# Ledger of designs, part 17: peptides against a protein of PDB entry 5GWM

Target 1, 52 residues: chain A of PDB entry 5GWM
Amino acid sequence: DSAISKEDEERYQKLVTENEQLQRLITQKEEKIRVLRQRLVERGDAKGTELN

## One batch from the design tools (peptide; made by RFdiffusion4, then SolubleMPNN)

Design b2_p13_5_s3 (from b2_p13_5, 5 letters changed)
Fold by OpenDDE base, seed 3:
Structure b2_p13_5_s3 (fold): chain B 52 residues (1-52), chain A 13 residues (1-13)
Amino acid sequence: as target 1 above (52 residues)
Amino acid sequence: KLKELEELEQRYL
């Protein structure tokens, strides 16, 4: 029975923690995109071009 | 202009 080395377990736990952090960032960016799209609909196209 | 770009990035990215 090849027990996973302590080093391989520590590498795996780092990847799990990083994946959970990236998933939280994805969810935050998806919500930000939703809010921006909603504001574009409410304000009409006239203010999306005023960033130049 | 650098402060305006930083505020824009925080608002939209």
Scores: peptide ipSAE 0.056, ipTM 0.582, DockQ to the pose 0.118
Fold by OpenDDE base, seed 2:
Structure b2_p13_5_s3 (fold): chain B 52 residues (1-52), chain A 13 residues (1-13)
Amino acid sequence: as target 1 above (52 residues)
Amino acid sequence: KLKELEELEQRYL
């Protein structure tokens, strides 16, 4: 029976928690990229309508 | 400089 040590379990739980934090940050950055792209489109459309 | 970099990150990233 290879019982995981308490220390190895605590290390694993820290990595899981860090991974969840990084995944939340990725989602926040992806949403920010979406908003920035939308603002660039809106500004591009404003320039396109001034040329027509 | 660190505060200015954090403000730029919060604005554009």
Scores: peptide ipSAE 0.066, ipTM 0.608, DockQ to the pose 0.094
Fold by OpenDDE base, seed 1:
Structure b2_p13_5_s3 (fold): chain B 52 residues (1-52), chain A 13 residues (1-13)
Amino acid sequence: as target 1 above (52 residues)
Amino acid sequence: KLKELEELEQRYL
């Protein structure tokens, strides 16, 4: 039975943890982009109402 | 550049 070495398991767990951290950062940046787009729409609507 | 991005990010969030 080729048991995975303790060192290989520790390397795998580091990659899993890093991937989870990167996925959280992606989600945070996606939410940020959403908020910025929403503010651009709100400012566009304000300018549209000032031009009428 | 990262600090400038973080400052811009705080100003526009």
Scores: peptide ipSAE 0.071, ipTM 0.628, DockQ to the pose 0.141
Fold by OpenDDE base, seed 4:
Structure b2_p13_5_s3 (fold): chain B 52 residues (1-52), chain A 13 residues (1-13)
Amino acid sequence: as target 1 above (52 residues)
Amino acid sequence: KLKELEELEQRYL
């Protein structure tokens, strides 16, 4: 039975941890994009209110 | 001024 080597398990756990960190970074960037889009809408609405 | 620059970086970058 080819048990996974301890080295292969340690490599796998590093990849899992890195993936979790990258997923957190993606979520943070998506939230930042959401906030920037919302601020652009609010500024657009302010200009729209000055034009009406 | 440095705190205001850091707040601008957090806002736009």
Scores: peptide ipSAE 0.056, ipTM 0.587, DockQ to the pose 0.077; fails the geometry check

Design b2_p13_5_s4 (from b2_p13_5, 4 letters changed)
Fold by OpenDDE base, seed 5:
Structure b2_p13_5_s4 (fold): chain B 52 residues (1-52), chain A 13 residues (1-13)
Amino acid sequence: as target 1 above (52 residues)
Amino acid sequence: KLKELEELEQRYE
């Protein structure tokens, strides 16, 4: 029974927490990209309506 | 994936 050291458990918990933070940041950036793409479409449509 | 999203985000600024 090689019990992991307390230091190895603390390192693992830091990596788990960092991974969760990075996953939240990925989700936030994906949503920002979605919003920016939508604004580009709306601006394209506005320019199209001004050109017509 | 995060780096790729950061590079993509910068193109829309």
Scores: peptide ipSAE 0.037, ipTM 0.608, DockQ to the pose 0.313
Fold by OpenDDE base, seed 1:
Structure b2_p13_5_s4 (fold): chain B 52 residues (1-52), chain A 13 residues (1-13)
Amino acid sequence: as target 1 above (52 residues)
Amino acid sequence: KLKELEELEQRYE
């Protein structure tokens, strides 16, 4: 029975933790982009100018 | 739009 080494399990857990952190950062940035787009639209509407 | 978003992001950091 080729049991996974302790070192391989520790490497796997680091990758899982990193991927979870990166996924949280992606979600936070996507929400920030959504809010900024909404504020940009509201500012454009208030100025009567086309958004670029 | 992308340039305005970048300028807005810098203001709201």
Scores: peptide ipSAE 0.035, ipTM 0.619, DockQ to the pose 0.209; fails the geometry check
Fold by OpenDDE base, seed 2:
Structure b2_p13_5_s4 (fold): chain B 52 residues (1-52), chain A 13 residues (1-13)
Amino acid sequence: as target 1 above (52 residues)
Amino acid sequence: KLKELEELEQRYE
């Protein structure tokens, strides 16, 4: 049975770890964008309520 | 996708 080499397993584990880190970074940036968009809406709504 | 998120973030900062 051709088991993968130790070097190939170590390379695979690095890619898995990097992918998990990138997914966390994507989630953090998506949340930051959500917060910034929400603040923009709140500023728009505040102007709308001040004009009425 | 990460690059697109960075470009989007920069437009809202």
Scores: peptide ipSAE 0.038, ipTM 0.607, DockQ to the pose 0.362
Fold by OpenDDE base, seed 3:
Structure b2_p13_5_s4 (fold): chain B 52 residues (1-52), chain A 13 residues (1-13)
Amino acid sequence: as target 1 above (52 residues)
Amino acid sequence: KLKELEELEQRYE
């Protein structure tokens, strides 16, 4: 008998959408951290090559 | 929001 109300379904869909957006934001931040670490290594290597 | 989602899912299981 407990068909989910339209309001509860709309609330569920908002939470699902927000969770998907947060997961995308986590992935974007992880990729940004990866790129920043790579640039730090490349700058370290460039400084090492300039000192040689 | 994950905890709120899980608590919502458990009410309709």
Scores: peptide ipSAE 0.050, ipTM 0.631, DockQ to the pose 0.018

Design b2_p13_6_s1 (from b2_p13_6, 5 letters changed)
Fold by OpenDDE base, seed 1:
Structure b2_p13_6_s1 (fold): chain B 52 residues (1-52), chain A 13 residues (1-13)
Amino acid sequence: as target 1 above (52 residues)
Amino acid sequence: KLEELDKLRERYE
């Protein structure tokens, strides 16, 4: 069995860490989009207009 | 980068 090189393992770990960071950012942006949509609806309701 | 990650993961399966 060819063991993975140390350099390959270090590269893998960097990519895993980057992916985890990017996933957290995606989740944060998705939550922000949800909040902005809700605020838009509330503003529409306050104006007596339905948002499609 | 994701393709490289997937290729590296396949070596552990």
Scores: peptide ipSAE 0.051, ipTM 0.646, DockQ to the pose 0.019
Fold by OpenDDE base, seed 3:
Structure b2_p13_6_s1 (fold): chain B 52 residues (1-52), chain A 13 residues (1-13)
Amino acid sequence: as target 1 above (52 residues)
Amino acid sequence: KLEELDKLRERYE
């Protein structure tokens, strides 16, 4: 019965959109961390192979 | 803003 006001719906949709954008940014940062960790491993392995 | 979203959801769910 309590119809959400248009202003409350617009505020809700803005917050949902912002949350989705922040979640995408978190995922991008997590992937970047994964790639950087992998590059560190590869550099460690490359140094190990160069020392052999 | 997450707390504001949760409060808004609680009012209309």
Scores: peptide ipSAE 0.049, ipTM 0.647, DockQ to the pose 0.018
Fold by OpenDDE base, seed 2:
Structure b2_p13_6_s1 (fold): chain B 52 residues (1-52), chain A 13 residues (1-13)
Amino acid sequence: as target 1 above (52 residues)
Amino acid sequence: KLEELDKLRERYE
């Protein structure tokens, strides 16, 4: 196995950290989308129950 | 960013 240079290891660790941060941001946005979709469903259901 | 990470790993494995 070839030894990784210190500079390449530092670049690797920066990319790992950045990808972890981006993944957390994606998860937060996906959860927000889920909540918004649920609220839209609840509004639809509320209108359906009011019409009945 | 994920693709760059994978390319960096492949050079040293």
Scores: peptide ipSAE 0.050, ipTM 0.649, DockQ to the pose 0.019
Fold by OpenDDE base, seed 4:
Structure b2_p13_6_s1 (fold): chain B 52 residues (1-52), chain A 13 residues (1-13)
Amino acid sequence: as target 1 above (52 residues)
Amino acid sequence: KLEELDKLRERYE
C-alpha cells in the first residue's frame, strides 16, 4: 500500500477544488439561461397582448 | 480534467 505522495494529494485537491468551482459556474449559467428564457416569454406575451 | 480526477481516484482507492 504505497502511501499517496504529497504531490499526488496536492494535485487531487486542486482537481477537486476546480471541479467544485466549475459546478458553481454551471449552476450560475443555468440560472441565467432560465431567467433569460422567462424574459423572452414575458416579452412574447406582452407583444401578443399589444397586437390583440 | 474530470477524467484525470477519476484516474487519480482509481489509483489510490
Scores: peptide ipSAE 0.048, ipTM 0.645, DockQ to the pose 0.018

Design b2_p13_6_s2 (from b2_p13_6, 7 letters changed)
Fold by OpenDDE base, seed 3:
Order: sequence, then structure tokens, then C-alpha cells
Structure b2_p13_6_s2 (fold): chain B 52 residues (1-52), chain A 13 residues (1-13)
Amino acid sequence: as target 1 above (52 residues)
Amino acid sequence: LLEKLDKLRQRYE
């Protein structure tokens, strides 16, 4: 009914920005998990080769 | 941005 207030738009923009920041953080952490898993595999492979 | 906010408002009217 009523037009969106400037304050409501600013709140929405803050939520959008926060959501984008959180999404970037999730992506960053997912990449870090991927790298750590890869390092774990590489260490496992290195231990296997050292035992041989 | 404004269009999404309008859609949100319409769902609660």
C-alpha cells in the first residue's frame, strides 16, 4: 500500500550487503576446507610412500 | 533492490 520509506530501503540494502558478505565468507571457508582436505590427502599419500 | 522489497511487502499484505 504505502511507498517504501527511505529507512526501509536502507535496512534492506544493509541486509543485502550483509547477505553478500556472508555468502563470500561461506565461499571462502568452503575453499579453505577444500584446500585442507587436499593437504590431508597429500599427507596421507606421503606417509604411504614413506612406508613403502 | 526496490522491486524485491515490494514483492516482500505484497506477501504480507
Scores: peptide ipSAE 0.058, ipTM 0.612, DockQ to the pose 0.015
Fold by OpenDDE base, seed 5:
Structure b2_p13_6_s2 (fold): chain B 52 residues (1-52), chain A 13 residues (1-13)
Amino acid sequence: as target 1 above (52 residues)
Amino acid sequence: LLEKLDKLRQRYE
């Protein structure tokens, strides 16, 4: 029941930080995808109105 | 990630 080494703790904390950064990046990309899909719908609607 | 900490604790038990 001894404490983990300082080096092992630092390695763990780096992985935690990396995971948080990756999660933020995923969220940003998901939002970008949402916005792009919305713009495609809007452009499709505009083209449809022009063709009508 | 929490699993890594648990494995580290088990190694030093």
Scores: peptide ipSAE 0.059, ipTM 0.620, DockQ to the pose 0.014
Fold by OpenDDE base, seed 4:
Structure b2_p13_6_s2 (fold): chain B 52 residues (1-52), chain A 13 residues (1-13)
Amino acid sequence: as target 1 above (52 residues)
Amino acid sequence: LLEKLDKLRQRYE
């Protein structure tokens, strides 16, 4: 089996880093959605209640 | 990270 080239290694590292960044962004957006839904419930907003 | 890729490759060779 041939060793991975330096160019392939760099490309792989970029993809891994991008994937980690995107995963962090997803988590942040999901948390923001959770907080907004909770605020709607606390305000007695019927629409907010249905979204939970 | 590269080690993980190599291990994955080896499992499917």
Scores: peptide ipSAE 0.044, ipTM 0.588, DockQ to the pose 0.016
Fold by OpenDDE base, seed 1:
Structure b2_p13_6_s2 (fold): chain B 52 residues (1-52), chain A 13 residues (1-13)
Amino acid sequence: as target 1 above (52 residues)
Amino acid sequence: LLEKLDKLRQRYE
């Protein structure tokens, strides 16, 4: 019976770990983008209220 | 602010 080699399993696990790390970074950046967009809206609202 | 000032002026005309 053919089985996956230890080296192939190690390569697979490295890719899984890297993918998990990258997914965490994506989530962190998406949250940062959300916060920055909210701050931009708040600045726009503040300017609008100052001119009214 | 400007709208509030206008409303204030209208009350004292």
Scores: peptide ipSAE 0.029, ipTM 0.288, DockQ to the pose 0.018; fails the geometry check

Design b2_p13_6_s3 (from b2_p13_6, 4 letters changed)
Fold by OpenDDE base, seed 5:
Structure b2_p13_6_s3 (fold): chain B 52 residues (1-52), chain A 13 residues (1-13)
Amino acid sequence: as target 1 above (52 residues)
Amino acid sequence: KLQELEELEQRYE
């Protein structure tokens, strides 16, 4: 059984950290889209009729 | 999914 190298562990931890950052970014973009859609509805903007 | 969210964000910007 070859133990994971320190370099492989450091690479894995970078991927874990990046994944966590991307998940935060996804959540932020989902919230931004929600807010933008809500503003279109509230303004009665022509783009509000395109909301699906 | 992130790319799809960016495309949606641009549509409503």
Scores: peptide ipSAE 0.038, ipTM 0.627, DockQ to the pose 0.471
Fold by OpenDDE base, seed 2:
Structure b2_p13_6_s3 (fold): chain B 52 residues (1-52), chain A 13 residues (1-13)
Amino acid sequence: as target 1 above (52 residues)
Amino acid sequence: KLQELEELEQRYE
């Protein structure tokens, strides 16, 4: 039975951990972009309500 | 995708 080497398992676990960290960073940036877009909409709506 | 999000973030800051 060709068990993977300990070094190959350690490399795989590093890639899994890095992927999970990158996914968290993507989620944080997506949320930041959502908040910035919402503030832009609110500023647009404020101008629209002031013009009416 | 991360790079695209960074470029998008920079346009709204």
Scores: peptide ipSAE 0.038, ipTM 0.623, DockQ to the pose 0.360
Fold by OpenDDE base, seed 3:
Structure b2_p13_6_s3 (fold): chain B 52 residues (1-52), chain A 13 residues (1-13)
Amino acid sequence: as target 1 above (52 residues)
Amino acid sequence: KLQELEELEQRYE
């Protein structure tokens, strides 16, 4: 019977933890890009108001 | 996707 070895369970748990960390990193980078895009819009609007 | 996000982040920093 293919009982998962302790070593295979430890490898699986490392992959699960790494996947969770990568998902958090993706979310953080997506939020950072959102903030940078928002600042770009605000600076564009500020330049538009300075030209008027 | 992560690599594309890193390239995009570096462009706007």
Scores: peptide ipSAE 0.036, ipTM 0.621, DockQ to the pose 0.317
Fold by OpenDDE base, seed 1:
Structure b2_p13_6_s3 (fold): chain B 52 residues (1-52), chain A 13 residues (1-13)
Amino acid sequence: as target 1 above (52 residues)
Amino acid sequence: KLQELEELEQRYE
């Protein structure tokens, strides 16, 4: 029975934890982009200017 | 549009 080594399990858990952290950061940045786009539209509407 | 988002991001940090 080729049991996974303790070192391989520790490496796997680090990758899982890092991936979960990166996924949270992606979600936070996507929400920030959504809010900034909304504020940009509101400012464009208030100024009567085209958004670039 | 992308430049305006970058300038906006810098003001709302």
Scores: peptide ipSAE 0.033, ipTM 0.621, DockQ to the pose 0.215; fails the geometry check

Design b2_p13_6_s4 (from b2_p13_6, 4 letters changed)
Fold by OpenDDE base, seed 1:
Parts: structure tokens; C-alpha cells; sequence
Structure b2_p13_6_s4 (fold): chain B 52 residues (1-52), chain A 13 residues (1-13)
């Protein structure tokens, strides 16, 4: 029975934790982009000008 | 629009 070594399990858990952290950061940045796009639209509407 | 988003991101850090 090739049991996974303790070192391999510790490496796997680090990758899982890092992936979860990165996924949270992606979600936070996606929400920030959504809010910034909404604020950009509101400013465009208020100015009556197209924004690039 | 992308340039204006970048300018906006810098103000809302």
C-alpha cells in the first residue's frame, strides 16, 4: 500500500490553501471591477459624455 | 473605457 508521505500531504495542503486564497482574491477583484464599471457608467451619465 | 477604469481603480484603492 503506497501511503502518501507526510511531506506529500503537507505540499498538497499548501497548494489547496493557496488556491483557496487566490480564488478569494479573484472574487474580490471581480466585485471591485463590477463596482468601478457601475461608477464609470454613473459618471458618464452625469457628464453626458462617452468614456473610453 | 478601460483607461478610465484604470484611473478610477487608482482613486479607489
Amino acid sequence: as target 1 above (52 residues)
Amino acid sequence: KLEELEKLEQRYE
Scores: peptide ipSAE 0.033, ipTM 0.620, DockQ to the pose 0.207; fails the geometry check
Fold by OpenDDE base, seed 2:
Structure b2_p13_6_s4 (fold): chain B 52 residues (1-52), chain A 13 residues (1-13)
Amino acid sequence: as target 1 above (52 residues)
Amino acid sequence: KLEELEKLEQRYE
């Protein structure tokens, strides 16, 4: 049975960990963009309500 | 995707 080498397993685990870190960073940036878009909408709505 | 998100973030800051 061809077990993967210890070095190949360690490389795979590094890639898994990096992928999980990058996915967390993507989620954080997506949430930040959501908040910034919401603030832009609220500023637009505030101007609309002041004009009415 | 990350680079695209960074470019998008910079437009709203």
Scores: peptide ipSAE 0.038, ipTM 0.626, DockQ to the pose 0.362
Fold by OpenDDE base, seed 3:
Structure b2_p13_6_s4 (fold): chain B 52 residues (1-52), chain A 13 residues (1-13)
Amino acid sequence: as target 1 above (52 residues)
Amino acid sequence: KLEELEKLEQRYE
């Protein structure tokens, strides 16, 4: 009786794919933020070395 | 979380 319809399976697969895409986007943004924070530290250290 | 990451990313660009 409770066999998932083809339309419900297609909706589920879209949600799975969207979730995977969102997880990749989160990882990419987290890595970008990490790199930007690292560049900020390096610029802070460079300013500290220029002041010495 | 994604919206928070976008706001944080825009602050450091």
Scores: peptide ipSAE 0.038, ipTM 0.625, DockQ to the pose 0.324
Fold by OpenDDE base, seed 5:
Parts: C-alpha cells; structure tokens; sequence
Structure b2_p13_6_s4 (fold): chain B 52 residues (1-52), chain A 13 residues (1-13)
C-alpha cells in the first residue's frame, strides 16, 4: 500500500482544478462561437448580403 | 461566413 505523499496529492488536486478551469474555458469559447455565428447571420440578413 | 466569423472572433477576443 504505497500511500501517495501529501505533496503528490496536492499536485494532483492542482491538476484536477486546472482541468476543471480549462473545461469551463472551453465551454465559454464554444458559447462565444455560437453567439458570434448567430450575430454573423443576423448582420448578413440585416445587410441583405451573403458573408463568406 | 467562416472568414467573417474569424474577424468577429478577433474583435471580441
């Protein structure tokens, strides 16, 4: 039963927290992309022009 | 539309 050191546990918990933060950032970027795509469509419709 | 999306992403970055 090699118990992990307290230092290794603290390092692991930091990595878990960082992973959760990165996952939140990914979700925020995905939502931002969705909103920007919607605004792009609305602006295209408002201008009567197709955007490439 | 993709090119204009990239320009929007840069402005709202």
Amino acid sequence: as target 1 above (52 residues)
Amino acid sequence: KLEELEKLEQRYE
Scores: peptide ipSAE 0.034, ipTM 0.620, DockQ to the pose 0.182; fails the geometry check

Design b2_p13_7_s1 (from b2_p13_7, 8 letters changed)
Fold by OpenDDE base, seed 4:
Structure b2_p13_7_s1 (fold): chain B 52 residues (1-52), chain A 13 residues (1-13)
Amino acid sequence: as target 1 above (52 residues)
Amino acid sequence: TKLQELDKLEELD
């Protein structure tokens, strides 16, 4: 049976942690996109109400 | 790491 070295396990855990960090950043950017799209809709609606 | 630096500097305005 092949055993994973402690060094290989530590390298793997670093990659897992970095992946989790990247996933958090993706989630934050997705939320920012949602907020910006909502603000664009609200501004469009405000212009529409001024024309009515 | 550079990724940790980017994570700490990332702000939403």
Scores: peptide ipSAE 0.114, ipTM 0.773, DockQ to the pose 0.067; fails the geometry check
Fold by OpenDDE base, seed 5:
Structure b2_p13_7_s1 (fold): chain B 52 residues (1-52), chain A 13 residues (1-13)
Amino acid sequence: as target 1 above (52 residues)
Amino acid sequence: TKLQELDKLEELD
């Protein structure tokens, strides 16, 4: 019975929490990019939407 | 950490 140590469980939980935080930050940045692209469209700067 | 790297990203206006 190789039980996971308390230290290993704590390390795992930290990684899970960090991953969740990273996903929230990614979503925030992606939403901002979406808003900026939409503003370019609304301004008639359609060429800016072709950027990678 | 990757979290600290993302926190260094500029705030977009």
Scores: peptide ipSAE 0.113, ipTM 0.769, DockQ to the pose 0.136
Fold by OpenDDE base, seed 1:
Structure b2_p13_7_s1 (fold): chain B 52 residues (1-52), chain A 13 residues (1-13)
Amino acid sequence: as target 1 above (52 residues)
Amino acid sequence: TKLQELDKLEELD
């Protein structure tokens, strides 16, 4: 019987939106880390081929 | 607000 107040619903919606924004940022940073690791491997391989 | 500012200003180089 106790309906959620409009204020509580607005607070919830704000938290959902902020969580979605944070999740997007996390995904972007994870992709950046992947790219940087790949570049490090490629640089290591380039040095390895010079030593061989 | 601060999170929205960070989301808008953050660029991946």
Scores: peptide ipSAE 0.108, ipTM 0.767, DockQ to the pose 0.067; fails the geometry check
Fold by OpenDDE base, seed 2:
Structure b2_p13_7_s1 (fold): chain B 52 residues (1-52), chain A 13 residues (1-13)
Amino acid sequence: as target 1 above (52 residues)
Amino acid sequence: TKLQELDKLEELD
């Protein structure tokens, strides 16, 4: 039975942790994009109301 | 790790 070496398990756990960190960064950037899109809409609506 | 440094130093402007 080929047991995974301790070194291979430690490498795997590092990759899992790094992927979780990257996923958090992606989520933060997605939220920033959401906020910027909302501000863009609000500025567009403000211009629309000034034209009325 | 370098990634941990990026996560700590990355300020979302």
Scores: peptide ipSAE 0.112, ipTM 0.769, DockQ to the pose 0.064

Design b2_p13_7_s2 (from b2_p13_7, 5 letters changed)
Fold by OpenDDE base, seed 2:
Structure b2_p13_7_s2 (fold): chain B 52 residues (1-52), chain A 13 residues (1-13)
Amino acid sequence: as target 1 above (52 residues)
Amino acid sequence: SRLKELEELERRA
């Protein structure tokens, strides 16, 4: 195979970095959702477990 | 899409 151009490699690395950042953000949002759901359960809000 | 671009670059790399 022909070697990947420097430009393609730089573009790839930027996309990889962005993907990793977005994955961290998704994980943070999922954890926040988990915490909010747990608080609803602790309050006895049966609706909170089913909503979202 | 950016996802499609990433997948295309991964196939070349």
Scores: peptide ipSAE 0.084, ipTM 0.684, DockQ to the pose 0.024
Fold by OpenDDE base, seed 5:
Structure b2_p13_7_s2 (fold): chain B 52 residues (1-52), chain A 13 residues (1-13)
Amino acid sequence: as target 1 above (52 residues)
Amino acid sequence: SRLKELEELERRA
């Protein structure tokens, strides 16, 4: 049975933490995009909804 | 890259 070294475990935990942070950032950006799109609809700004 | 770091960890395990 290969035991994971302490150094490898620490490296793994750093990558897991970073991945979780990036996932939170993605979620925040997706929510911001949703809110902005909703505001454009509410304002009747058809030009904004056509943005690439 | 994160992927290469994970692959290296898997190779050592």
Scores: peptide ipSAE 0.081, ipTM 0.670, DockQ to the pose 0.020
Fold by OpenDDE base, seed 3:
Structure b2_p13_7_s2 (fold): chain B 52 residues (1-52), chain A 13 residues (1-13)
Amino acid sequence: as target 1 above (52 residues)
Amino acid sequence: SRLKELEELERRA
């Protein structure tokens, strides 16, 4: 029963925390892309309504 | 490298 060292547990927890931070950043960027796409559609629709 | 760090942890386990 080789218990992991405290140093190995601390390294693991650091990697888990980093992964969670990176996942949050990915989600934020994906949401930003979604919002930008929606704004482009709305601007296209606004131009369409101005042409009408 | 994060991958190398994980591989080192797996080798010690």
Scores: peptide ipSAE 0.073, ipTM 0.662, DockQ to the pose 0.018
Fold by OpenDDE base, seed 4:
Structure b2_p13_7_s2 (fold): chain B 52 residues (1-52), chain A 13 residues (1-13)
Amino acid sequence: as target 1 above (52 residues)
Amino acid sequence: SRLKELEELERRA
């Protein structure tokens, strides 16, 4: 039951914050990909239907 | 790495 040092807590919080920022960026990119794929489907583009 | 740093913090906590 050793109390975490202030330095370790600050390091942990920086990593948590960075991870949350990266997760938001991933979500934004995933949504953009979803929208673009949907637009290709709606246009009937053959390339769009073959995209993974 | 970030993962190693988190694992190190968890080990000490």
Scores: peptide ipSAE 0.081, ipTM 0.675, DockQ to the pose 0.021

Design b2_p13_7_s3 (from b2_p13_7, 6 letters changed)
Fold by OpenDDE base, seed 4:
Structure b2_p13_7_s3 (fold): chain B 52 residues (1-52), chain A 13 residues (1-13)
Amino acid sequence: as target 1 above (52 residues)
Amino acid sequence: SRLEKLEELERLD
């Protein structure tokens, strides 16, 4: 039974941590996009109500 | 470095 080296485990843990960080960033950007789209809709609706 | 780029992306959020 060959165990992975300590160096291999450290490299693996770095990749796991980086992937978790990237996933958090993706989620934050997706939320920002959602908010911006909502604001765009609200501005469009406000202009529509002023014209009517 | 790759780590510095990740930290920069976090600061831009």
Scores: peptide ipSAE 0.142, ipTM 0.782, DockQ to the pose 0.063
Fold by OpenDDE base, seed 2:
Structure b2_p13_7_s3 (fold): chain B 52 residues (1-52), chain A 13 residues (1-13)
Amino acid sequence: as target 1 above (52 residues)
Amino acid sequence: SRLEKLEELERLD
């Protein structure tokens, strides 16, 4: 029975943790992009209403 | 380190 070494398991767990951290960062950046895009749309709509 | 790089990415908000 070839069991995974303790060192390999620790390396795997570090990668899992880092991937979870990166995924949270990606989600935060995507939300920031969404908010910025929404503000640009709202400013565009405001300019359209000012012309009326 | 990889940790320092992650912290740098968090500061780019």
Scores: peptide ipSAE 0.139, ipTM 0.779, DockQ to the pose 0.064
Fold by OpenDDE base, seed 5:
Structure b2_p13_7_s3 (fold): chain B 52 residues (1-52), chain A 13 residues (1-13)
Amino acid sequence: as target 1 above (52 residues)
Amino acid sequence: SRLEKLEELERLD
C-alpha cells in the first residue's frame, strides 16, 4: 500500500496547525467586532450599529 | 509568505 510520506505528513500537520491558528484569529477578530458593536449600542450610535 | 500574513493579522486590532 502507498503510505503517506514523512514530508506529506509534515505538510499536512503544518496545514492543520495553520488552520487552527487562523480559526483563533478569526474568533479574536469576531470578538473585537462584537465589543465594538456593543460599545456603539451603549453609546446610542444606532446608525453605526445598523451598518454592520 | 503565509507566515508573514498570519503575523500581520495578529498585529491588526
Scores: peptide ipSAE 0.143, ipTM 0.779, DockQ to the pose 0.091
Fold by OpenDDE base, seed 3:
Structure b2_p13_7_s3 (fold): chain B 52 residues (1-52), chain A 13 residues (1-13)
Amino acid sequence: as target 1 above (52 residues)
Amino acid sequence: SRLEKLEELERLD
């Protein structure tokens, strides 16, 4: 029946590519947050062990 | 393009 137009397929593929790029950015920021939180925990643990 | 702008943002982070 009605096949998807070339223009609709191109629009879809652009959205897929953009979503993949945005997902990579999100993952990078989440990893940065994880590392920063871990460093804060390690510093807190060091202070806790020194105070205990 | 919008895509090129996203690629640029990805490279800057």
Scores: peptide ipSAE 0.155, ipTM 0.785, DockQ to the pose 0.046

